# Peptides against a protein of PDB entry 2AKA: the designs that were tried, part 23

Target 1, 299 residues: chain A of PDB entry 2AKA
Amino acid sequence: MEDLIPLVNRLQDAFSAIGQNADLDLPQIAVVGGQSAGKSSVLENFVGRDFLPRGSGIVTRRPLVLQLVNSTTEYAEFLHCKGKKFTDFEEVRLEIEAETDRVTGTNKGISPVPINLRVYSPHVLNLTLVDLPGMTKVPVGDQPPDIEFQIRDMLMQFVTKENCLILAVSPANSDLANSDALKIAKEVDPQGQRTIGVITKLDLMDEGTDARDVLENKLLPLRRGYIGVVNRSQKDIDGKKDITAALAAERKFFLSHPSYRHLADRMGTPYLQKVLNQQLTNHIRDTLPGLRNKLQSQL

## One batch from the design tools (peptide; aimed at target 1 L11 N293)

Design b2_p14_7_s4 (made by RFdiffusion4, then SolubleMPNN; from b2_p14_7, 4 letters changed)
Fold by OpenDDE base, seed 1:
Structure b2_p14_7_s4 (fold): chain B 299 residues (1-299), chain A 14 residues (1-14)
Amino acid sequence: as target 1 above (299 residues)
Amino acid sequence: SELEEILEEIDKLV
């Protein structure tokens, strides 16, 4: 079972190489969320490195197929520059930015053409995620006034697929009922069968409030439930707080919080990574026979 | 082809 995710990675790479990635219903997890919901921070916490573009506005402007592979070595590879091993994750960030700009131009537009990034690390579980542009209502720079709808349409290309699981990232310090992530998930997955809720910014909630009911799956039930995480604050990021230290602080947060202590073993980034690995593996196993038949018919 | 190789691997796992 440990080899199922790498197998699908090979499929993703093969289809990306022929430009047909959008047409195949591959078993995958699409990451959706509003701007500044904490998507990039969640992904970086899995790797334990800062490697994703950061900034104000729309940061992710192309789908990023992030393939995490457990390995004894630590390096990254892009499908668009095979053979180049990146050991400096700052260079990984720069390559994502450069490759994004190459396709989208200078107007900060979006493109549906994925970037395929594989990260080998001893600190990751096998996991593939498709990071999607953050939903926004406000155009920035030279973006067209309909950028919100362009992003939505791009997301829909992924999340409407039956074999796509949805990692819906929502900040706890905002009204969950108005979560862009959960709204889009509910539109395409009304029964909550494919959606995994991630609640970020639990540490930024107003005093006297908590997300207990959400995390206990009582407010907006999802079959796959919710997992709370605590990302580095902007202050921590600016201060270059180590991700490993942040993960320890996250664990402490859940253990010490009166509303979350009883859930602590089912919360946090390490648990999320484990759950996603397991869910993706199982999902691949369930979908693989059908996928095999479809692939055979194309040959 | 790469796809054929992947299919062969799938067949080993299914």
Scores: peptide ipSAE 0.354, ipTM 0.883, DockQ to the pose 0.687
OpenDDE base, seeds 2, 3, 4, 5: peptide ipSAE 0.345, 0.344, 0.346, 0.338; ipTM 0.883, 0.881, 0.881, 0.879

Design b2_p14_8 (made by RFdiffusion4)
Pose (drawn by RFdiffusion4):
Structure b2_p14_8 (pose): chain A 299 residues (1-299), chain P 14 residues (1-14)
Amino acid sequence: as target 1 above (299 residues)
Amino acid sequence: TDIERVEELIEELE
């Protein structure tokens, strides 16, 4: 039903101002990744526009509830900016930065108060993800020293919940067994039943190596599987993001790589969008029947 | 239906 994701979108809007309550458990996807995993690029490739803050280290300092709605027209709206329509995605980026600074005292710390961004676009399927601060060790920023723990604690508030599906994002040019995202997913989902794996930067692996065993779901098995993507950034005449060309380059990569050509139809951003739309819809269908009664008891 | 009941809940929350 094309209606389940929109229904949960209304619930997320309603609970955006309700502080942390460990018992509240909406069906949703949390995006988890180490700061080197390229998780922003995955989201920007869904939207087809650069719109996320840029900087060294942390990009998301408040949970971003990103609601993507397939549309003939292209615009964005924030729940905190009633009625305003954003058509220039640079302004969307600037609003994320401003609303975040408005809340965070130190210009580098984090806050649990979400920013609720809805994007209407022909480039997206109906899908909702909650992007969370990326993980890192060296608090190289400017306050606080325990920042690693504050980030981990915020992630745990989301992903320890049973109805929270985990989109674990890991770069292929690293030791995947040591992936921060897959490790934290294992801590709360030991059976791997509610974690969806995303492997980025496949085009950056060392010469003569590949990630076939992980992509085939053999090395680090997850029930919901892995999907590989690459960010082959192309810019148009004006120097801005060209998503059609970027997606074609990604398609060319998978079709031409001897290790991946047989999986190409199950790799790439369009397929990832399809998979997330499908899994999120089925998950909502599964959890909605008991939802109304459960919520009353938990509020 | 469950959807209608949840919509009613959303209205009450608002």

Design b2_p14_8_s1 (made by RFdiffusion4, then SolubleMPNN; from b2_p14_8, 7 letters changed)
Fold by OpenDDE base, seed 2:
Structure b2_p14_8_s1 (fold): chain B 299 residues (1-299), chain A 14 residues (1-14)
Amino acid sequence: as target 1 above (299 residues)
Amino acid sequence: SEIDEVLDLIKELE
């Protein structure tokens, strides 16, 4: 049997080509979280490259369909520029920014039209994620005053779909009860059936505090549970700290922390990637029955 | 079309 994730990738590409992707309920994982919650860092850690836009405010302004494909080669390609292989991931970042600006203009607005990016790498598992704009309450620059609601409306186009899994990214150094990611997830998934919790910034928690209860699924329980990760700090990113070194530091963090050492084998970015690959594969398998009929009816 | 090809593949997997 063929790998199910590449099969859905072909569906995504085909529907993007005909401009109907927004109306489809494809099995997928949407990534949600507040600005600076660590979403981009998690995705970059999967690839092992810096390739996503960075900066203050809203950096992701269009949905990014990120298709990771395990391969013997390492390169990226965009659906909007077929035949061009990117081997410099800085150029990938620049292309994302340029393509975003081509559609949204220079006012830092948002668009619901996805960018489709496929990354081939020997260091990734097959995995497709839809990176969505970070939730914010404060417009920056020339953004419209209702940008918060525009972002929410965009997110709702994805996360309300029954076949959409939600990767809810929340920072541990903030009140998790007030997490933007968990709030929106609970709104559309009140029983916690479609939501996977990711807890970032565990290394930035106040001394004497920990997120053990959350990671053990005892607080705000999700059927699919929580996975803690430790991303590079902003200082590390600015200093271009190597991602491989950061992943080693993450492993060390969990193993050495009194509150997390017993969970260490079920924490960290590599484990998260494996879990997401497995959950997406299983989810696709579960949704395949009837998918053909549903897709045909939506054409 | 590409869509038809994918739909046929899905049918084979079911």
Scores: peptide ipSAE 0.131, ipTM 0.813, DockQ to the pose 0.174
OpenDDE base, seeds 1, 3, 4, 5: peptide ipSAE 0.081, 0.061, 0.093, 0.130; ipTM 0.782, 0.769, 0.788, 0.812; seed 1 fails the geometry check

Design b2_p14_8_s2 (made by RFdiffusion4, then SolubleMPNN; from b2_p14_8, 5 letters changed)
Fold by OpenDDE base, seed 5:
Structure b2_p14_8_s2 (fold): chain B 299 residues (1-299), chain A 14 residues (1-14)
Amino acid sequence: as target 1 above (299 residues)
Amino acid sequence: SDIDELLELIEELE
């Protein structure tokens, strides 16, 4: 018997091959957040590799279905180039950029057509995430003036689905009450049943301020709670600071911070990965019977 | 059919 997540990955691949049926909602986690909220860094921290496009403005311009699979080997595969194993994650980044540009052109436009990337690694837990374009208000390059709404419409295609969990990524150094991620989550999940909050940039908060109340689920309660993380700084990313070292620094941050040390065991990227694995697994188990019934009704 | 294949996959999960 296969693990539930890898099996759902096979379903996801099959659905992708036949085209997405609007009536069938696969259990999945959609990652939402404003531009520069730290979404890409969180995902890269899961893999322990730099593999996502970087830059100013809208970096993710197509949905990226990221399938993490625990394995004894480390390599990546794209659905659009079957049979090619990527062991250099720089090449993975380049392939994402190339495949994105192939569809969207060089105008920094967006496309709703997903890129499917599977990463095998001994350093990951089984986990599938859909990385979505960052919410923005300001068009860049040759983007259409309504790019904000195009992005929102794209996000809504995912987050409105009942079987979609929402990983809402918000930076702590901004007003969390005005978080784009939490706003969209609240819009489609008003009871906070499907939303997992991630708070980034905790290390960039002003001295004397903290996000303790948020992390303790007291300010903007979500049923599934909040997890704080500390990502590499942009300087560290540009300098290609080792992610392993960054994860150690993250652990140290939570342990040493007077406002967070009591939460330290329930914070950080490794804990987030574990929680997401567990929640996705449980979510799959809960939703599969309904999915089966829907499929049967189409026979 | 594609649906049958999907159903088989789901049944393997249950």
Scores: peptide ipSAE 0.125, ipTM 0.778, DockQ to the pose 0.148
OpenDDE base, seeds 1, 2, 3, 4: peptide ipSAE 0.116, 0.088, 0.081, 0.120; ipTM 0.762, 0.752, 0.742, 0.771

Design b2_p14_8_s3 (made by RFdiffusion4, then SolubleMPNN; from b2_p14_8, 7 letters changed)
Fold by OpenDDE base, seed 1:
Structure b2_p14_8_s3 (fold): chain B 299 residues (1-299), chain A 14 residues (1-14)
Amino acid sequence: as target 1 above (299 residues)
Amino acid sequence: SVIDELNELIKELE
């Protein structure tokens, strides 16, 4: 049997081509988090490339279906421009921005229409994520004053689906109790069955504080637990620090930190990627029979 | 057609 994730990728592509049936509940992982929570950095760390739009405020303005595929070759392709292979990931970023602007216009608005991006790489595990706009309370530019609610409504279209796992990205240097990601996750998943917590910015916590209790799943328990990661600092990003080097630094961070050393083997971006691959695979396996039956009944 | 492709994919799920 072929890998289940690529199989679902083909389903996603096919459904995107005919227009998404709102009633279709594909097994997927939706990524949610506040602005600057580190979502984009987490995704880029999986690929090992800078390829997502950057900036202040709302960066992701359309859902991005990011399909990572382990391959001997490295390139990206978009569903909206099949046949074009991108080997320069800067061009990938530019295409995302261009395609976003094409649909949303110049007002920095949002659209619920997904962008489908597939990345082939020897450095990734098979993994599909839906990156969603960052939650915000502050409109920027010509955004409508209710942009916060528009984003929320968009997120809800994904996270309310029973077969949607939620990757809730929260920064450690903020009060976790006030995490937008965990709040929305708890709203739709009150028992914490579908939510995977990612804690970013562990390296930016105040001296004398740590997120040990969170990472040990003792503070706000999730069935699927929490995984801490350390992303590149803004300085590192501006300095174009290599992601591979950053991943090594992340490993060192966990190993050397007195509060996290005992958890180090269950922390970090590589471990997160592995866990997500496994969880998504298992989730697909569990949901496919029902999905098949539903699809057969509709065709 | 997309429908044909979907049907093929569904068969793979069997």
Scores: peptide ipSAE 0.030, ipTM 0.739, DockQ to the pose 0.117
OpenDDE base, seeds 2, 3, 4, 5: peptide ipSAE 0.029, 0.028, 0.028, 0.029; ipTM 0.737, 0.732, 0.730, 0.739

Design b2_p14_8_s4 (made by RFdiffusion4, then SolubleMPNN; from b2_p14_8, 5 letters changed)
Fold by OpenDDE base, seed 1:
Structure b2_p14_8_s4 (fold): chain B 299 residues (1-299), chain A 14 residues (1-14)
Amino acid sequence: as target 1 above (299 residues)
Amino acid sequence: SVIDEVLELIEELE
């Protein structure tokens, strides 16, 4: 059977080209999390490349529809500049920044208009994610004082959709009960049916503490559970530690940690990719009949 | 259109 994810990618591209119909609820995964929760790092770990904007404060300022496509070749392309193949992922980062600035201006504002990025790679599973701006309470630069609410409103445009799965990214070194990601997820998905929890920064937890109860789905249960990941530290990023090496270190972390060893096979970035691929595929399959009907009604 | 093509593909998969 043909992979369903590329099919939805074509739908996303088509609707982006003609103007997104707000009434169309495409099966997708929206990535939500507080500022510095590790969202971008998770996505970069999937690709194995550094290609997302970096910095303090709000880094992602437009939704990024990231379409990962398993391929024998490695390159990226943007919907807004078809025909241009990017093989240097630094150039991908620069294009994201440039395209963001083109729409938002220089005030570090946000825009709800998505950037569509497709990455072909032999190192990825087929997976489409919508990276959303990080939730923040602190305006930076010339941002309006209500930027927090602007971001929330933008996120709500995605996560309120019934066919939107929510990848809630929360750092383990913060109080999970106060997780911005889980709060917004709980608001729109009170029964935890559409939410997948990702716990980052497990390696940054205080000595003597662990997130075992969270990862075992015992503290704040989600139907789709939690997956722990270990991203590169800021030191590792600054030192340009290879993502492949970081993934190996992640595996070692879970295997060697007394609280997580028994969960190790259900943790880590590679496992997260597999789970998301499968969940998205199944979700698409379940929603296709309804999607078909909606599309037909628009013709 | 791309939408038509996608609809056709969806129908083939069902």
Scores: peptide ipSAE 0.132, ipTM 0.776, DockQ to the pose 0.141
OpenDDE base, seeds 2, 3, 4, 5: peptide ipSAE 0.124, 0.024, 0.037, 0.099; ipTM 0.765, 0.686, 0.714, 0.756; seed 3 fails the geometry check

## One batch from the design tools (peptide; aimed at target 1 L7)

Design b2_p15_1 (made by RFdiffusion4)
Pose (drawn by RFdiffusion4):
Structure b2_p15_1 (pose): chain A 299 residues (1-299), chain P 15 residues (1-15)
Amino acid sequence: as target 1 above (299 residues)
Amino acid sequence: SSALLSEIDSIFDDF
């Protein structure tokens, strides 16, 4: 049903101003990744426009509820900016930055208050993700020293919930067994039943190595599987993001890599969008029947 | 609150 994701989108909007309640548990996807995993690139490639804050270290300081709606037209709206239509995605980036600073005292700390961004685009399938602060160790920023723990605690508030699917994002050019995202997913989902793996930067692996065993779901098995992507950024004449060319370059990469050509139809951003739309829809279908009665008791 | 419950119920009724 094309209606399930929009229904939950209304519930997320309604609960955006309701503070943390450990018992409230909407069916949704939380995006979890180490700061080196490239999780922003994954989201920007879904949208086809650069729109997320840039900076060293943390990019998401408040949970970003990103609701992507397939549309013939292309624009964005924030729940906190009633009626305004954003057509220039640079302004979208600037609003994320401004609304975040409006809330965060220190210009580098974090807050649990979500920003609710809806994007209508021909480049997207109907899909909703909650992007969360990336994980890191060295609090190299400017307050606070326990920032690693504040981030982990915020992530745990989301991913300890049973209806929260985990999109664990890890770079291929690292020790995947030591992935911050996969480790935290294991802490709360030991059976790997509600974690979807994403492997980024496959084109940056060392010469003569590949991530075939993980992509084939053999080395670190997850019931919902892994999906590989690459960010082969292409810019148009104006120096702006060209998503059609970037997706073609990604497709060329998988078709030409001897380790991945047999999986190419199950790799890349378009396929990832398809998989997330499908899994999120089925998950909502599964959890909606008991949802109204359960919510009454939990509020 | 009662207002919140009414809002949530209306979302389910619309569906």

Design b2_p15_1_s1 (made by RFdiffusion4, then SolubleMPNN; from b2_p15_1, 7 letters changed)
Fold by OpenDDE base, seed 5:
Structure b2_p15_1_s1 (fold): chain B 299 residues (1-299), chain A 15 residues (1-15)
Amino acid sequence: as target 1 above (299 residues)
Amino acid sequence: SAELLAKIDAIFEEF
C-alpha cells in the first residue's frame, strides 16, 4: 500500500514552496493546547529525541509542521535549508530557535509562517503534525498585549479547515471542562468529529482523583476518543532523562494505576502514535479525492 | 506554474 502520509507531505512541500499553505485544506493534524499542556513533549516522545525549543512562556512561536517518516536512517531536514541533513537533534533545536528568531525577532513575538521539519527515523510511524503556539492569557517579555488573540487567530487558521484533525492536548491536573484545547476544538468541531483528545499529566493528579471518566469518553465525548499519556517532568527533561526510559515508566504507570489498568493497552505514547497514523491515513484516503477535484477546478 | 501543476498531477497519479 502506498504510504498516503508521505504523498501528502510532498503535496504540502509543493504548496509551501508557492506560499499557498493558508488556502489549502490538506489533511493534517493540528496540535492545540494551553501553554505547558505538554504538546511539545508529546511530539518529542514520538521522535524519541529532544529537539524542540525549551523555556518558560510561549516556546512554540511559529507553526511547526512536523513530518515524521519511518525510515531505516535517522536524520532531520528543514524545508528552509534543503539538502542539509541533521543527525544531531540539538542542532535541530538550535535551527528551530534560530529560524524562529529570524522571523519573529527576539521579542518573543509570534509568526503564522510555518517551519517545515521532516524527521526520518526507524522509531517513528509516518505522521504529520502541526505544532501550534500554546494558548496563553499573559504576555511575556516584549509580546504584544493582545498575544492571546494573535495566538487564537493563528490557531483558527488551521483548526477551522474541514480536513484538519485536531489533537487537543489537555493536562489532567487542571479542570478539563475548562481546557483551552477542548474549548477551541468544541468551537470549530461542535460534533467532535475531527478532535482527538490527549490527556497529559495524569501522574500529577491529586491522590484520590483520576481522569478515568474522561479517558473512557464519558465526560466530554469525542467521536475519536481520548488517549492518556505521561510525559517527562521538567525535572526529568532538565536531568536529561532518556525518552525510552520515560516511555517505559509511562507504560508502568498505566499498568499499575487502579483507575487506568483496564485502559492501559489503549493509552500511552506508542498507542497514540499508532492511532494518529491510522486516523491520518484514513483521513487522507477520505479527503484526497475531494482535494484533487478542488485543485483541478482552481487550475 | 505549469511545473507545479505537473508535480501535483504526478503526485495524484500515484494515489
Scores: peptide ipSAE 0.084, ipTM 0.741, DockQ to the pose 0.543
OpenDDE base, seeds 1, 2, 3, 4: peptide ipSAE 0.079, 0.082, 0.062, 0.044; ipTM 0.728, 0.736, 0.717, 0.697

Design b2_p15_1_s2 (made by RFdiffusion4, then SolubleMPNN; from b2_p15_1, 7 letters changed)
Fold by OpenDDE base, seed 5:
Structure b2_p15_1_s2 (fold): chain B 299 residues (1-299), chain A 15 residues (1-15)
Amino acid sequence: as target 1 above (299 residues)
Amino acid sequence: SPELLEKIDAIFEEF
């Protein structure tokens, strides 16, 4: 059953080679959320490595098709530089930045052209995610004044597809009713059939407040539910705090918190990885027969 | 391309 994700990865690679990635309704998970919602931190926690661009404002400026593959070895490969194996994840970060800047220029603009990154690791489950630019209302640097709409239009290319699952990343220390991630998810998935909620920054909530009702799926019900995670703080990231230590701290947070202790086995990054692997595998199984028929009729 | 179709079909045959 775990072999379905690598199968779809081969389809993705084949379609990427012909430039048709945007037109194909491949079973995938698109990651959506406001700037600084914690999307990149969630993805890095899956890999257990610092490998994504860092900074203020829009960090992800191209779609990043992140293919995680369970393997006995640890290395990364880009589709745009076939045959080069990256074992230093700092070099992976630099390559993402360089390849982003090559297409977008120095103005911090965005491009809809995906970067395809495959990460082999013994520490990952098979999982494919499309990291999308963070939603923002405020242009930074030389960004065009309509950057908000450009990002929205880019996101809509992915999240409107019927076979796209939506990983909606929302910070707990902000009003969830105003979550950019949940707003866009509700727009394209009004019945909440394709959306998985991720709640970040649970450790940054005001004393005496909690996200229990959200995590129990009581406030804004999603069919696929919500999973809380605790990411490294910006101070921890700047201090190069080990992700393994951060995952242990996350587990401790949920187990020790009065409002979350009863949910602790259904929370945290390792549980999120398992759920996403299972959800994607099942989604592939359900959608591939129909996709095959559609492709055979169009090709 | 015919080659792409064959590759796609081969991938789907493994499903």
Scores: peptide ipSAE 0.120, ipTM 0.772, DockQ to the pose 0.618
OpenDDE base, seeds 1, 2, 3, 4: peptide ipSAE 0.113, 0.116, 0.085, 0.065; ipTM 0.759, 0.767, 0.739, 0.730

Design b2_p15_1_s3 (made by RFdiffusion4, then SolubleMPNN; from b2_p15_1, 6 letters changed)
Fold by OpenDDE base, seed 3:
Structure b2_p15_1_s3 (fold): chain B 299 residues (1-299), chain A 15 residues (1-15)
Amino acid sequence: as target 1 above (299 residues)
Amino acid sequence: SAELLAQIDAIFDEF
């Protein structure tokens, strides 16, 4: 049986090539969260490379279809420049920025047109994620005054789809009741059937506070539960701290923390990647027969 | 296009 994730990747590429992003509800995971919630850091931790745009304000300005493929070699390919293999992940970052600016201009505007990036690596599980712009309330620089609503409308194009799973990324050092990710997820998935909670910044919580009740699925229950992660600090990113060392520090954090030790085997970036691979694979298996029937009926 | 539909069908036939 072919790996189901690569099969859906070929479908995604075919639909992207024709601009028909709207007509087929492909099984996928959309990544949602406020600005600075840690979405980009989670994705980079899966790859083990720094390759996503960084900066102040809205960094992700187009949907990024990130297709992770387990391979014996490490390289990246873009759908918009077929045949070019990227082995330098800094060049991958620059290509994302250039391709974003080509469509949006230099005004930090947004576009709903996806960028399709495939990363081959021996260090990844097969996994496809759609990274979406971070929700923001305040326009920065030359952004349009309605940028909050433009981002919301873009997110809704993905998260309203029945076959879309939602990776809701929320920082623990902020009020989770006010999480933009959990709010939008609750709006489109009121029964919590499609939502996976990710809690970042657990290492930045005030002394004497913890997210135990959230991680135990007691505060805001999701059928698919919550997974806590610890990303690199901004200082660690600026200092080019190795992601492997950061993942070891994350494991140590959960094992040593009194409130999280009992959950440690169900926490951290490697566990999150495994869960997402399994959930996406199962979701594809459940949804593809129905999609095939729909397509055949349109023929 | 008919070619796209054929390509999509071919992908689904691998399932």
Scores: peptide ipSAE 0.116, ipTM 0.762, DockQ to the pose 0.590
OpenDDE base, seeds 1, 2, 4, 5: peptide ipSAE 0.093, 0.107, 0.056, 0.111; ipTM 0.741, 0.753, 0.717, 0.763

Design b2_p15_1_s4 (made by RFdiffusion4, then SolubleMPNN; from b2_p15_1, 5 letters changed)
Fold by OpenDDE base, seed 5:
Structure b2_p15_1_s4 (fold): chain B 299 residues (1-299), chain A 15 residues (1-15)
Amino acid sequence: as target 1 above (299 residues)
Amino acid sequence: SAALLAEIDAIFEEF
């Protein structure tokens, strides 16, 4: 029995080729969160490489369908440039930027047209995520004044789908009750059935404060719960601090923190990756029979 | 296309 995630990746690729990606309720995980919430850092931590665009404001400007595939080799491939293997992840970053700019122009506008990136790595579990533009209220550069609503409308195209799981990324150093990620998730998933909470920036909380109640699923309960992570600081990213060292520091953070020590085995990026792999696999198993029936009825 | 349908069917047969 082939892994279910690669099987759905083949479906995604097939549907992308016919332009139907928006119309099919494929089992997937959409990543949502405010700008600077740490979404891109979470995804890079899964790969163990710096490969996503960086900068101020809206960094992700097109949906990025990130297909992680466990493999003995490490390389990336884009659907828009089939047959080209990228082994330098800086070139992957540049290709994302170039392909984004090709469609959106230099005005920092957004496009709903996905970029499909597959990453083969021995360091990943099979996992497909859709990285979505960060929610923002303030246009930057030549962005249209309604950019907030354009982003929201784009997110809604994904997160309203019944087979879409929602990875809601919220920074702990901000009021979690006001989290844009949790707000949009609650709007489209009021029962918290499809939402997985990720709490970033736990290391940046004020002394004497913690997110324990959130991480214990007591404050804003989600059926799928919350996972805390510690990403590299912007200084660490700019300094090209190794992700492996950052993951070790994350583990140390949870183990040493008095409020999180008891949760440490259910926290951090490696645990998040495992949970997402398992949840996506199970979600695929549950949804594919219904999807098959729907497709057969439309054909 | 017929090829896409066949691929979809093949994928679902593997499930």
Scores: peptide ipSAE 0.124, ipTM 0.785, DockQ to the pose 0.502
OpenDDE base, seeds 1, 2, 3, 4: peptide ipSAE 0.106, 0.117, 0.111, 0.078; ipTM 0.763, 0.777, 0.771, 0.750

